# Ledger of designs, part 198: peptides against a protein of PDB entry 2YKT

Target 1, 231 residues: chain A of PDB entry 2YKT
Amino acid sequence: SRSEEMHRLTENVYKTIMEQFNPSLRNFIAMGKNYEKALAGVTYAAKGYFDALVKMGELASESQGSKELGDVLFQMAEVHRQIQNQLEEMLKSFHNELLTQLEQKVELDSRYLSAALKKYQTEQRSKGDALDKCQAELKKLRKKSQGSKNPQKYSDKELQYIDAISNKQGELENYVSDGYKTALTEERRRFCFLVEKQCAVAKNSAAYHSKGKELLAQKLPLWQQACADPS

## One batch from the design tools (peptide; made by RFdiffusion4, then SolubleMPNN)

Design b2_p25_5_s4 (from b2_p25_5, 11 letters changed)
Fold by OpenDDE base, seed 1:
Structure b2_p25_5_s4 (fold): chain B 231 residues (1-231), chain A 25 residues (1-25)
Amino acid sequence: as target 1 above (231 residues)
Amino acid sequence: SSAEEELERKIEELKEEIEKLAEES
């Protein structure tokens, strides 16, 4: 029946969230943590490289003929430091605004969805059983009427059962339809939340890239000319 | 739900009425 099909669709939405979405989200969080760790590692390794560059700048500053190049090397290291600071801010946001929040939500969501599905199933079954009961009673009534010498005495009761069945069928269909809409809304909400959090990450990432581009674009011409200018 | 309980009551009332009608025949 239409109601049975809609019921199966509703259950499938909840099952998809619990069995596919939530496990995939946990994996996404885990991969995010790995990515964060790798970026932190890059930041640390970069610090070592640019600290070594500063040492080269110190040597240039101690030289008689290359003092100005020492300042250039220091500027290069400082620009890198500023870029890395922006990266660290992005990583903090990535951790706090995306990973932590998703982790908290996915843990709570399993219990919530299980309860929501159980509630839906219980009420759907109750309404279905009530409908089946009315249908069974109508069938019994019709059998009694057919075996009776006066079948007309059951006519009013037959009508009452027909009306009750019609009403219960309508209520069941409406309940299942609303249940399906609710389930789809729950699914959509979860995807929307993920998209919104990724948008925040993208915004912070854009700020990092913009700052790096700006700083390098400003200084690079100066650095490129440093060797051409005879001291 | 309260609506289900009411419906169950109505079904039981209808059953009792059907039984009474059957005994009177």
Scores: peptide ipSAE 0.022, ipTM 0.466, DockQ to the pose 0.009; fails the geometry check
Fold by OpenDDE base, seed 3:
Structure b2_p25_5_s4 (fold): chain B 231 residues (1-231), chain A 25 residues (1-25)
Amino acid sequence: as target 1 above (231 residues)
Amino acid sequence: SSAEEELERKIEELKEEIEKLAEES
């Protein structure tokens, strides 16, 4: 029936969230943690590289003919430090505003969706059973009427069951339809939350990249000229 | 968090509603 098909669709939405979306989201979080760890590793390795650059700057400062190049090398290392600070801020946001929040939500969501689906199924069944009961009683009544010497005595009761069946059918259809809309809304809400959190990540990433571009653009012309002007 | 607490409350509400429906059936 139409209500049975709509019921199946509703259950499938919940199942898709529970069996496809949530596991995929857990994997996404895991991949995010791996990415965060790798970026932290890059940070550590970069520190070693630019610390070594500072050491080269110290040696230049101690030289007779390359003293001014020492300052250039120090500036290069300092710009890196500032860029790195922006990266660390981005990573903190990535962890706290995306990964942690998604992890907390996905854990609770399994329990929530199980309960929500069970509630829907229980109520849907209750309404269906009530409808079936009324249909069965009408059938019994009609059999009694056909075997009776006075069928007219059952006419009012037959009308009552017909009306009850019509009302219960409409109620069931409306409930299942609303259930389907609710399920789709639940799914959409989860995708929207993911999109919103990724937008926050994108904003923080943009800030990191912009700061790096600005700092390098400011200093690079000076550094490029340093070797052309020997002391 | 407040959002987590709200979700926990909703879970408990749903459980109670399921129990009521089961008793009425």
Scores: peptide ipSAE 0.032, ipTM 0.661, DockQ to the pose 0.025
Fold by OpenDDE base, seed 2:
Structure b2_p25_5_s4 (fold): chain B 231 residues (1-231), chain A 25 residues (1-25)
Amino acid sequence: as target 1 above (231 residues)
Amino acid sequence: SSAEEELERKIEELKEEIEKLAEES
């Protein structure tokens, strides 16, 4: 029936969130944590590289013929430090605004969805059972009427059951329809939450990249000229 | 967090509603 099909669709939405979306989201979080760890590793390795560059700058500063190049090398290391600070801010946002929040949501969501689905199923079954009961009673009444010498005695009761069946059928259909809309809304809300959190991360990432580009664009011409224009 | 607390409240609300429905059925 229409109501049975809509009921199946509703249950499938909840099952899709629980069995497909949430596990995939957990994997996404895990991959995010791995990515964060890798970026932290990059920052650590970069620190070692630029600390070594500072050492080269110190040697240049101690020389008689290359002293000005010491300042250039120090500036290169300083720009790296500033870029690193922006990366660290981005990583903090990535952790706190995306990963942590998604992890909190996905943990609670399994319990929520289980309860929501169970509520829907319980009420759907209750309405279905009430309908079935009325249908069964009408069938019994019709059997009694057919066996009676005075069928008109049961006409009013038959009409009452017909009306009750019609009303209960309508209520069931409406409930299942609303349940389906609710389930789809729950699914959409979860995707929207992910998109919004990812947008925040994207903005912070853009800020990191912009700052790096700005700093390098400002200094690179100076550094490129350093060997050609000895002070 | 406030979001976690809200979700926990919703879970408890749903549980109570389920229990009521079960009693009425």
Scores: peptide ipSAE 0.050, ipTM 0.688, DockQ to the pose 0.026
Fold by OpenDDE base, seed 4:
Structure b2_p25_5_s4 (fold): chain B 231 residues (1-231), chain A 25 residues (1-25)
Amino acid sequence: as target 1 above (231 residues)
Amino acid sequence: SSAEEELERKIEELKEEIEKLAEES
């Protein structure tokens, strides 16, 4: 029936969230944690590289013919420090505003959705069983009427069952329809939450990249001319 | 629900009335 088909669609939405979306979201969080760790590793390795660059700047400053290049190398290391600070701020936001919040949501959501689906299924079954009972009783009544010497005595009861069936059918269809709309809204809300959190991360990432570009663009012309200038 | 319980009661009442009508014939 139409109600049975819509019921299956409703259950499939909940099942898709629980069995596909939530496991995929857990994997996304895990990959995010791995990415965060890798970025922290990159920043640590970069610190070692630029500390070594500072050492080269110290040697230049101690030289007779390359002293001014020491200042250039120190400036390069300082710009790196500023870029690193901006990256660390972005990573803190990535951790606190996306990963932690998604982890909290996905953990709570499994229990919530199971309860919501169970509630829907219980009420849908109750309404369906009540409808089936009325239909079964009408069928029994019609069999009794056909075997009776006075079928007319059952006519009023037949009309009452027909009316009850019609009302129950309408209530079931409305309930299942509303259930389907609710399920789709729950699914959309979860995708929207992910999109919004990812947008916040993207803004913070853009700020990191913008700051790095600004600092490098300001200094790079000065550094490029340093070797062309007389000692 | 209360509405479902009420309808179940009404169905049982209707069944009893049908059985009574059958016994009278």
Scores: peptide ipSAE 0.024, ipTM 0.497, DockQ to the pose 0.009; fails the geometry check

Design b2_p25_6_s1 (from b2_p25_6, 16 letters changed)
Fold by OpenDDE base, seed 1:
Structure b2_p25_6_s1 (fold): chain B 231 residues (1-231), chain A 25 residues (1-25)
Amino acid sequence: as target 1 above (231 residues)
Amino acid sequence: SETEEFLAEQQAKLDKFLQEMLEKV
């Protein structure tokens, strides 16, 4: 029936969230934590590299013939420090605004979805059982009428059961339809939340890349000429 | 699970990479 098909669709939405979306989201979070750890490793390694560059700059500054190149090397290290600060802010956002919030939600969601599905199933079954009962009573009444010498005696009751069945069928269909819309809304909400959190990360990442591009574009021409034009 | 094994493998690769980086710095 239409209601049975829509019921199956509703249950399948909840099943897809619980068995496909949530496990995939847990994997996404785990991959995000790995990415964060790798970036932390890169930042540490980069710090060591540019700290060593500063030492080379100190040696240049102490030299008689390469003093101006010391300033260039210091500027390179300073630009890196500024870029690194932007990266750290991006990583903080990545952790706090994406990973932590998704992790909290996915753990709570299993219980929520289980309860929501159970509530839907319980009410759907209750309405279905009430409909089935009315249909069964109508069938019994019709059998009794067929065996009676006065079938007109049961005509009014037959009409009452037909009306009750029609009403209960309509209520069941509406409930299942609303249940399906609710389930689809729950699914969409989860994807929207992921998109919104990823947008926040993307915004902060864009700020990091923009600042890096700006600083390097400003300084790189000066650094490139430093060896050709001793001053 | 297959997912858990995959994640463990990726973590091991990452840890190795990070260790190699730390040894070079």
Scores: peptide ipSAE 0.013, ipTM 0.305, DockQ to the pose 0.032
Fold by OpenDDE base, seed 2:
Structure b2_p25_6_s1 (fold): chain B 231 residues (1-231), chain A 25 residues (1-25)
Amino acid sequence: as target 1 above (231 residues)
Amino acid sequence: SETEEFLAEQQAKLDKFLQEMLEKV
């Protein structure tokens, strides 16, 4: 029946969230933690590289013929330090605003969805059983009427069961339809939350890249001229 | 589980990468 098909679709939405979406989200969080760890490693390695660049700048400053290049090398290291500081701020936001919040939410969500599905199934079954009972009683009544010397005695009761079946069938169809809409809304809400969190990540990433581009665009022409204009 | 095995493999690759990077510094 239409109601049975829509019931199966509703259950499949909940099962897809519980068995596919939530495990995939846990994997996404784990991959995010790996990405964070790798970027922290890059920050540490970059510090060593630019500390070594500062040492080269010190040697230039101590030279007789390359003193001005010492200042250039120091500026290069300082600009990189500022870019790395911006990266660290982005990583803090990535951890606190994305990973932690997703991790908390996915753990709570498993219990919520299980309870929501169980509630839906219980009420759907209750309405279905009530409908089946009315249909069974109508069938019994019709059998009694066919064997009776006075079939008209059962006509009013037959009409009452037909009306009750029609009403219960309509109620079941409406309930299952609303259940399906609710399940789809729950699925959409989870994807929307992920999109919103990724928008925050994208904004933070844009700020990081913009700051780096600005700093380098300002200084790079000066650095490129340093060797051409010995002082 | 398959997911746990996949995550363990990815973590091992990352740890190796980070170790190799730090050894070059």
Scores: peptide ipSAE 0.013, ipTM 0.315, DockQ to the pose 0.033
Fold by OpenDDE base, seed 5:
Structure b2_p25_6_s1 (fold): chain B 231 residues (1-231), chain A 25 residues (1-25)
Amino acid sequence: as target 1 above (231 residues)
Amino acid sequence: SETEEFLAEQQAKLDKFLQEMLEKV
């Protein structure tokens, strides 16, 4: 029936969230943590590289013929430090605004969805069983009527059962329909939350890239000219 | 599980990368 098919679809939405979405989200969070760890490692390694560059700048500053190039090397290291500071800010946002919030949510969601599905199933079954009972009683009444010398005495009761069946069928169909809409809304809400959190990360990432571009664009022409214009 | 195996493989790749980076410093 239409109600049975829509019931199956409703259950499948909840199952898809529990068995596909939530495991995939846990994997997404794990990959995010790995990405954060890798970027932190890059930041640390970069510090060592640019500290070594500063040491080269010190040596240039101590020379008689290359003193001005010491300042250039120091500026290169300083610009890198500022870019890395922006990366660290982006990573903090990535951790706090995306990973932590998703992790907290996914841990609670399994219990919530299980309870929501069970509530829906219990009420759906209750309405279905009530319908089946009325149909069974109508069938018993019709058998009694067929065996009676006066079948007209059962006509009013038959009409009452027919009306009750019609009403219960309508209630079941409406309940299952609303259940399906609710399930789809629950699924959509989870994707929307992910999109919104990813947008916040994207804004912070854009700020990091913009700041790095600005700093390098300002200084790079000066550094490129440094060897051509000795002091 | 397939997910656990995938995560373990990704972690191993990351650990190798980080180790190589630290050895270069």
Scores: peptide ipSAE 0.018, ipTM 0.314, DockQ to the pose 0.033
Fold by OpenDDE base, seed 3:
Structure b2_p25_6_s1 (fold): chain B 231 residues (1-231), chain A 25 residues (1-25)
Amino acid sequence: as target 1 above (231 residues)
Amino acid sequence: SETEEFLAEQQAKLDKFLQEMLEKV
């Protein structure tokens, strides 16, 4: 029936969220944690490299013929420190605004969806059983009327069952239709939440890249000229 | 599960990479 097909579609939406979306989101969070760990590793390695650059700047400052190059090397290390601070802010936001919130959301939504699906199934079954009962009673009444010497005695009761069946069929179809719209809305809400959180990450990443570009663009011309005039 | 196996392989690759970087520093 139309109601049975729409019921199957509704259940399939909930099952797709629970069995495909939620596991895939958990995997996405795990991959995000791995990415965060790798970026922290890069950060640590970069610190060692630029600390070594500072040491080269100290040696230049102690030299007789390369003192001004010491200041250039220190400026290069300082610009890196500022870029690194911006990266740490981005990583903090990545952890707190994306990973933590997605992890909390997926746990809460798993329990919520199970309860929502169970509630829908219970009410759908209740309405279906009530319809089936009315159809069965109408069939019994018609059999009794065909065997009776006075069929008109059952005419009013037959009309009442026909009206009840029509009403219950309409209620079931409306309930299943609304259930399907609700399920699709729940699915869309989860994808929208992911998109919104990823937009926040993209904004923070853009700020990191912009700050780095600005700092380097400001200083790079000065650094490129430092070797042209041996003073 | 295939997902758990994939995650374990990716973690092992990452751990190896990080270890190699730490040994060079």
Scores: peptide ipSAE 0.015, ipTM 0.315, DockQ to the pose 0.032

Design b2_p25_6_s2 (from b2_p25_6, 18 letters changed)
Fold by OpenDDE base, seed 2:
Structure b2_p25_6_s2 (fold): chain B 231 residues (1-231), chain A 25 residues (1-25)
Amino acid sequence: as target 1 above (231 residues)
Amino acid sequence: SEIEEFIAEAQKKMDEFLEEMKKKV
């Protein structure tokens, strides 16, 4: 029946969220934490590299013929420091605005969805059982009427059961339809939340890249001329 | 689960990578 099909669809939505979406989201969070860790590792490794660059700048500053190149090397290291500071800000936002919030939500969601599905199933079954009971009673009444010397005695009761069945069928169909819409809304809400949080990540990432581009674009022409213009 | 195993393997590889990088610095 239409109601049975809609019921199966509704249960499948909840099942998909619990068995596919939530585990995949946990994986997404784990991969995000790995990415964060790797970027922190990049920051650490970069510090060592640019500290070594500063040392080269110190040596240039101590030389008789390359003193001005020391300042250039120091500027290169300083620009990198500023870029890394921007990366740290981005990572903080990535952690606090995405990973932590997703982790909190996914942990709570399993219990919520289980309860929501159970509530739906309980009420759906209750309505279904009530319908089945009315149908069974009508069938029993019809059998009794067919064996009776006065079938008209049961006509009013038959009409009552027919009306009750019609009403209960409509109520069941409406309930299952609304249940399906609710389930789809729950699924959509979860994807929307992920999209919104990822938009925040994208915004913060754009700021990081913009700042780095700006700083390098400003200084690179000066550094490129340093060897051509000895002091 | 398959996903949990995948995560564990990925984390292990990442940790190994980071330790290698620290040794090179």
Scores: peptide ipSAE 0.005, ipTM 0.308, DockQ to the pose 0.033
Fold by OpenDDE base, seed 5:
Structure b2_p25_6_s2 (fold): chain B 231 residues (1-231), chain A 25 residues (1-25)
Amino acid sequence: as target 1 above (231 residues)
Amino acid sequence: SEIEEFIAEAQKKMDEFLEEMKKKV
C-alpha cells in the first residue's frame, strides 16, 4: 500500500543516517584530526628550518662584505613568521569551528536518532494495528450478516465500520507522510551543518593562502636582486 | 572496523613522526 511504502522509505532515511552518514562523519572527523596533527608537525619542522636560516642571517650581518644579505635573510624569516601566524589562525578555526562541533554532535546523534525512529515506529504500529482490528471486525460482521434471517439489522453497524476504517486509513497515511518529511528534514539538517562549518574553514583557508601570496609576491623581487646590488 | 584500524595506524605513524622531529631539535 501507499502507507506501507512511505513507511519503508521513512525507516530507510533513519537507517541511512545511522548506518552510513554518522560512521562516515566519524571517519571524516578522525581524518581531520590526523590532518591537523600533520600540519602541526609541518609547523614544528618549519620553525627549525627558519630558525637555522636566521642563524645564517646573523653570520651574514657579522661579515665584512655580506651585511646587506643578513637583512634579506631576516626578512625571509619574518615573512615566514607572518605566514605561520595565518596558518595558526586557520588551524584554530579548523579545530574549534569544525572538528570539535562535529564531534560533539555526532556523539549525541546516535542516541537521538534511535529514540526518534523508535517513537515513530511505535506510533505507526499502533495506528496500523488499530486499522487492522477495525478491518477484521468489519469482516466478522459481514459473515454474521450473510448467515442472518434479517441482514438489514447489521447495515448501520457496517456503515460505521466502513467510516471508521476510512478515518483510520487517512490518519495513518498522514502520520507516515509527516514522518517521512521529518526524516528528510533531519538528514538535510546534518548535511547543511557540515556545509556551513566547512564554509568557515574554506574562508580561513582562503585568508591564509591570500596573505602568504601577498607577502611573498611583495618581497620576492627585492630578495632576487639582493646579490646583484652589493653594498 | 577496517576504517577504525586504518585511522589508528595512521595516528600511530603520526605520533612516531612527531617524536622523531622533537629529537632533532
Scores: peptide ipSAE 0.005, ipTM 0.284, DockQ to the pose 0.030; fails the geometry check
Fold by OpenDDE base, seed 3:
Structure b2_p25_6_s2 (fold): chain B 231 residues (1-231), chain A 25 residues (1-25)
Amino acid sequence: as target 1 above (231 residues)
Amino acid sequence: SEIEEFIAEAQKKMDEFLEEMKKKV
């Protein structure tokens, strides 16, 4: 029937969220944690590299012929330190705004969706059983009427069951239709949440890249000229 | 090997750094 097909579609949406979306989201979070770890590793390694660059700047500052290049090397290291600080800020945001929030949501969702699906199934079954009961009673009444010497005696009761069946059928169809819309809305909400959180990450990433470009663009011309004429 | 040991130590330091970063949040 139409209601049975719509019921199957509704259950399939919930099942898709629980069995496909949520496991995939957990994997996405895990991959995000791996990415975070790798970027933290980059930050750590960069510190060692630019600390070593500072040491080269110290040696230049102590030299007789390259003293001014010491300041250039210090500036290079400082600019990159600022870029790394911006990366650390981005990583904090990535952790707090994406990974933590997604992890919290996916954990809560397992219990929520199970309860929501069970509630829907229980009510759908209740309405279906009530409809089936009325249909069965009408069938019994019609059999009794056909065997009666006075069929007209049952006419009013037959009309009552027909009306009850029509009403219960309509209620069931509406309930299942609304259930399907609700399920689709729940699915969309989850994708929207992911998109919104990823947008926040993208904004923070853009800020990191923009700050790096700005700092380097400001200083690079000065650094490029440092070796043209000795002081 | 020496390279494998280096990688293992680097991984340990990276993990420690990550934990420190989490504490700053």
Scores: peptide ipSAE 0.015, ipTM 0.266, DockQ to the pose 0.034
Fold by OpenDDE base, seed 4:
Structure b2_p25_6_s2 (fold): chain B 231 residues (1-231), chain A 25 residues (1-25)
Amino acid sequence: as target 1 above (231 residues)
Amino acid sequence: SEIEEFIAEAQKKMDEFLEEMKKKV
């Protein structure tokens, strides 16, 4: 029946979220945490490199003939520090605004969806069973009427069962239809949440890249000219 | 699960990489 098909579709949406979306989201979060750790590792390695560059700048500053190049090397290290600060800010946002929030959501969601599906199944079954019972009672009534010497005795009850069946059928169809819409909305909400969080990350990433580009574009011409200047 | 195993393997590789990088600094 149409109701049975829609019921199957509704259950499949919940199952898809629980068995495919949520596990995939957990994997996404795990990969995000690994990516964050890798970027933190880059930060650590970069610090060592630019600290060593600062040491070269110190040596230049102590020299008689290369003192001005010391300032250039310090500026290079300082610009890197500023870029790194922007990266750290982006990473904090990435952690707090995407990973943590997604993790909190996905952990709560398994229990929520299981309960929601169970509630839907219980109510759907209850409505279906009530309909089946009314149909069975009508069938029994009709058999009793057919064997009776006074069939008119059962006419009012027959009409009552027919009306009850019609109403229960309509209620079941509406319930299943609304259940399907609700399930699709639940699925869409989860994708939208992911997209929104990823958009926030993208904005923060854009800010990081823009700041880095600005800082380097400002200083690079000066640094490129430094060796051409007389000592 | 297959996904959990994949995550565990990926994490192990990442941890090994990060440890190697720390030794270079």
Scores: peptide ipSAE 0.000, ipTM 0.277, DockQ to the pose 0.032

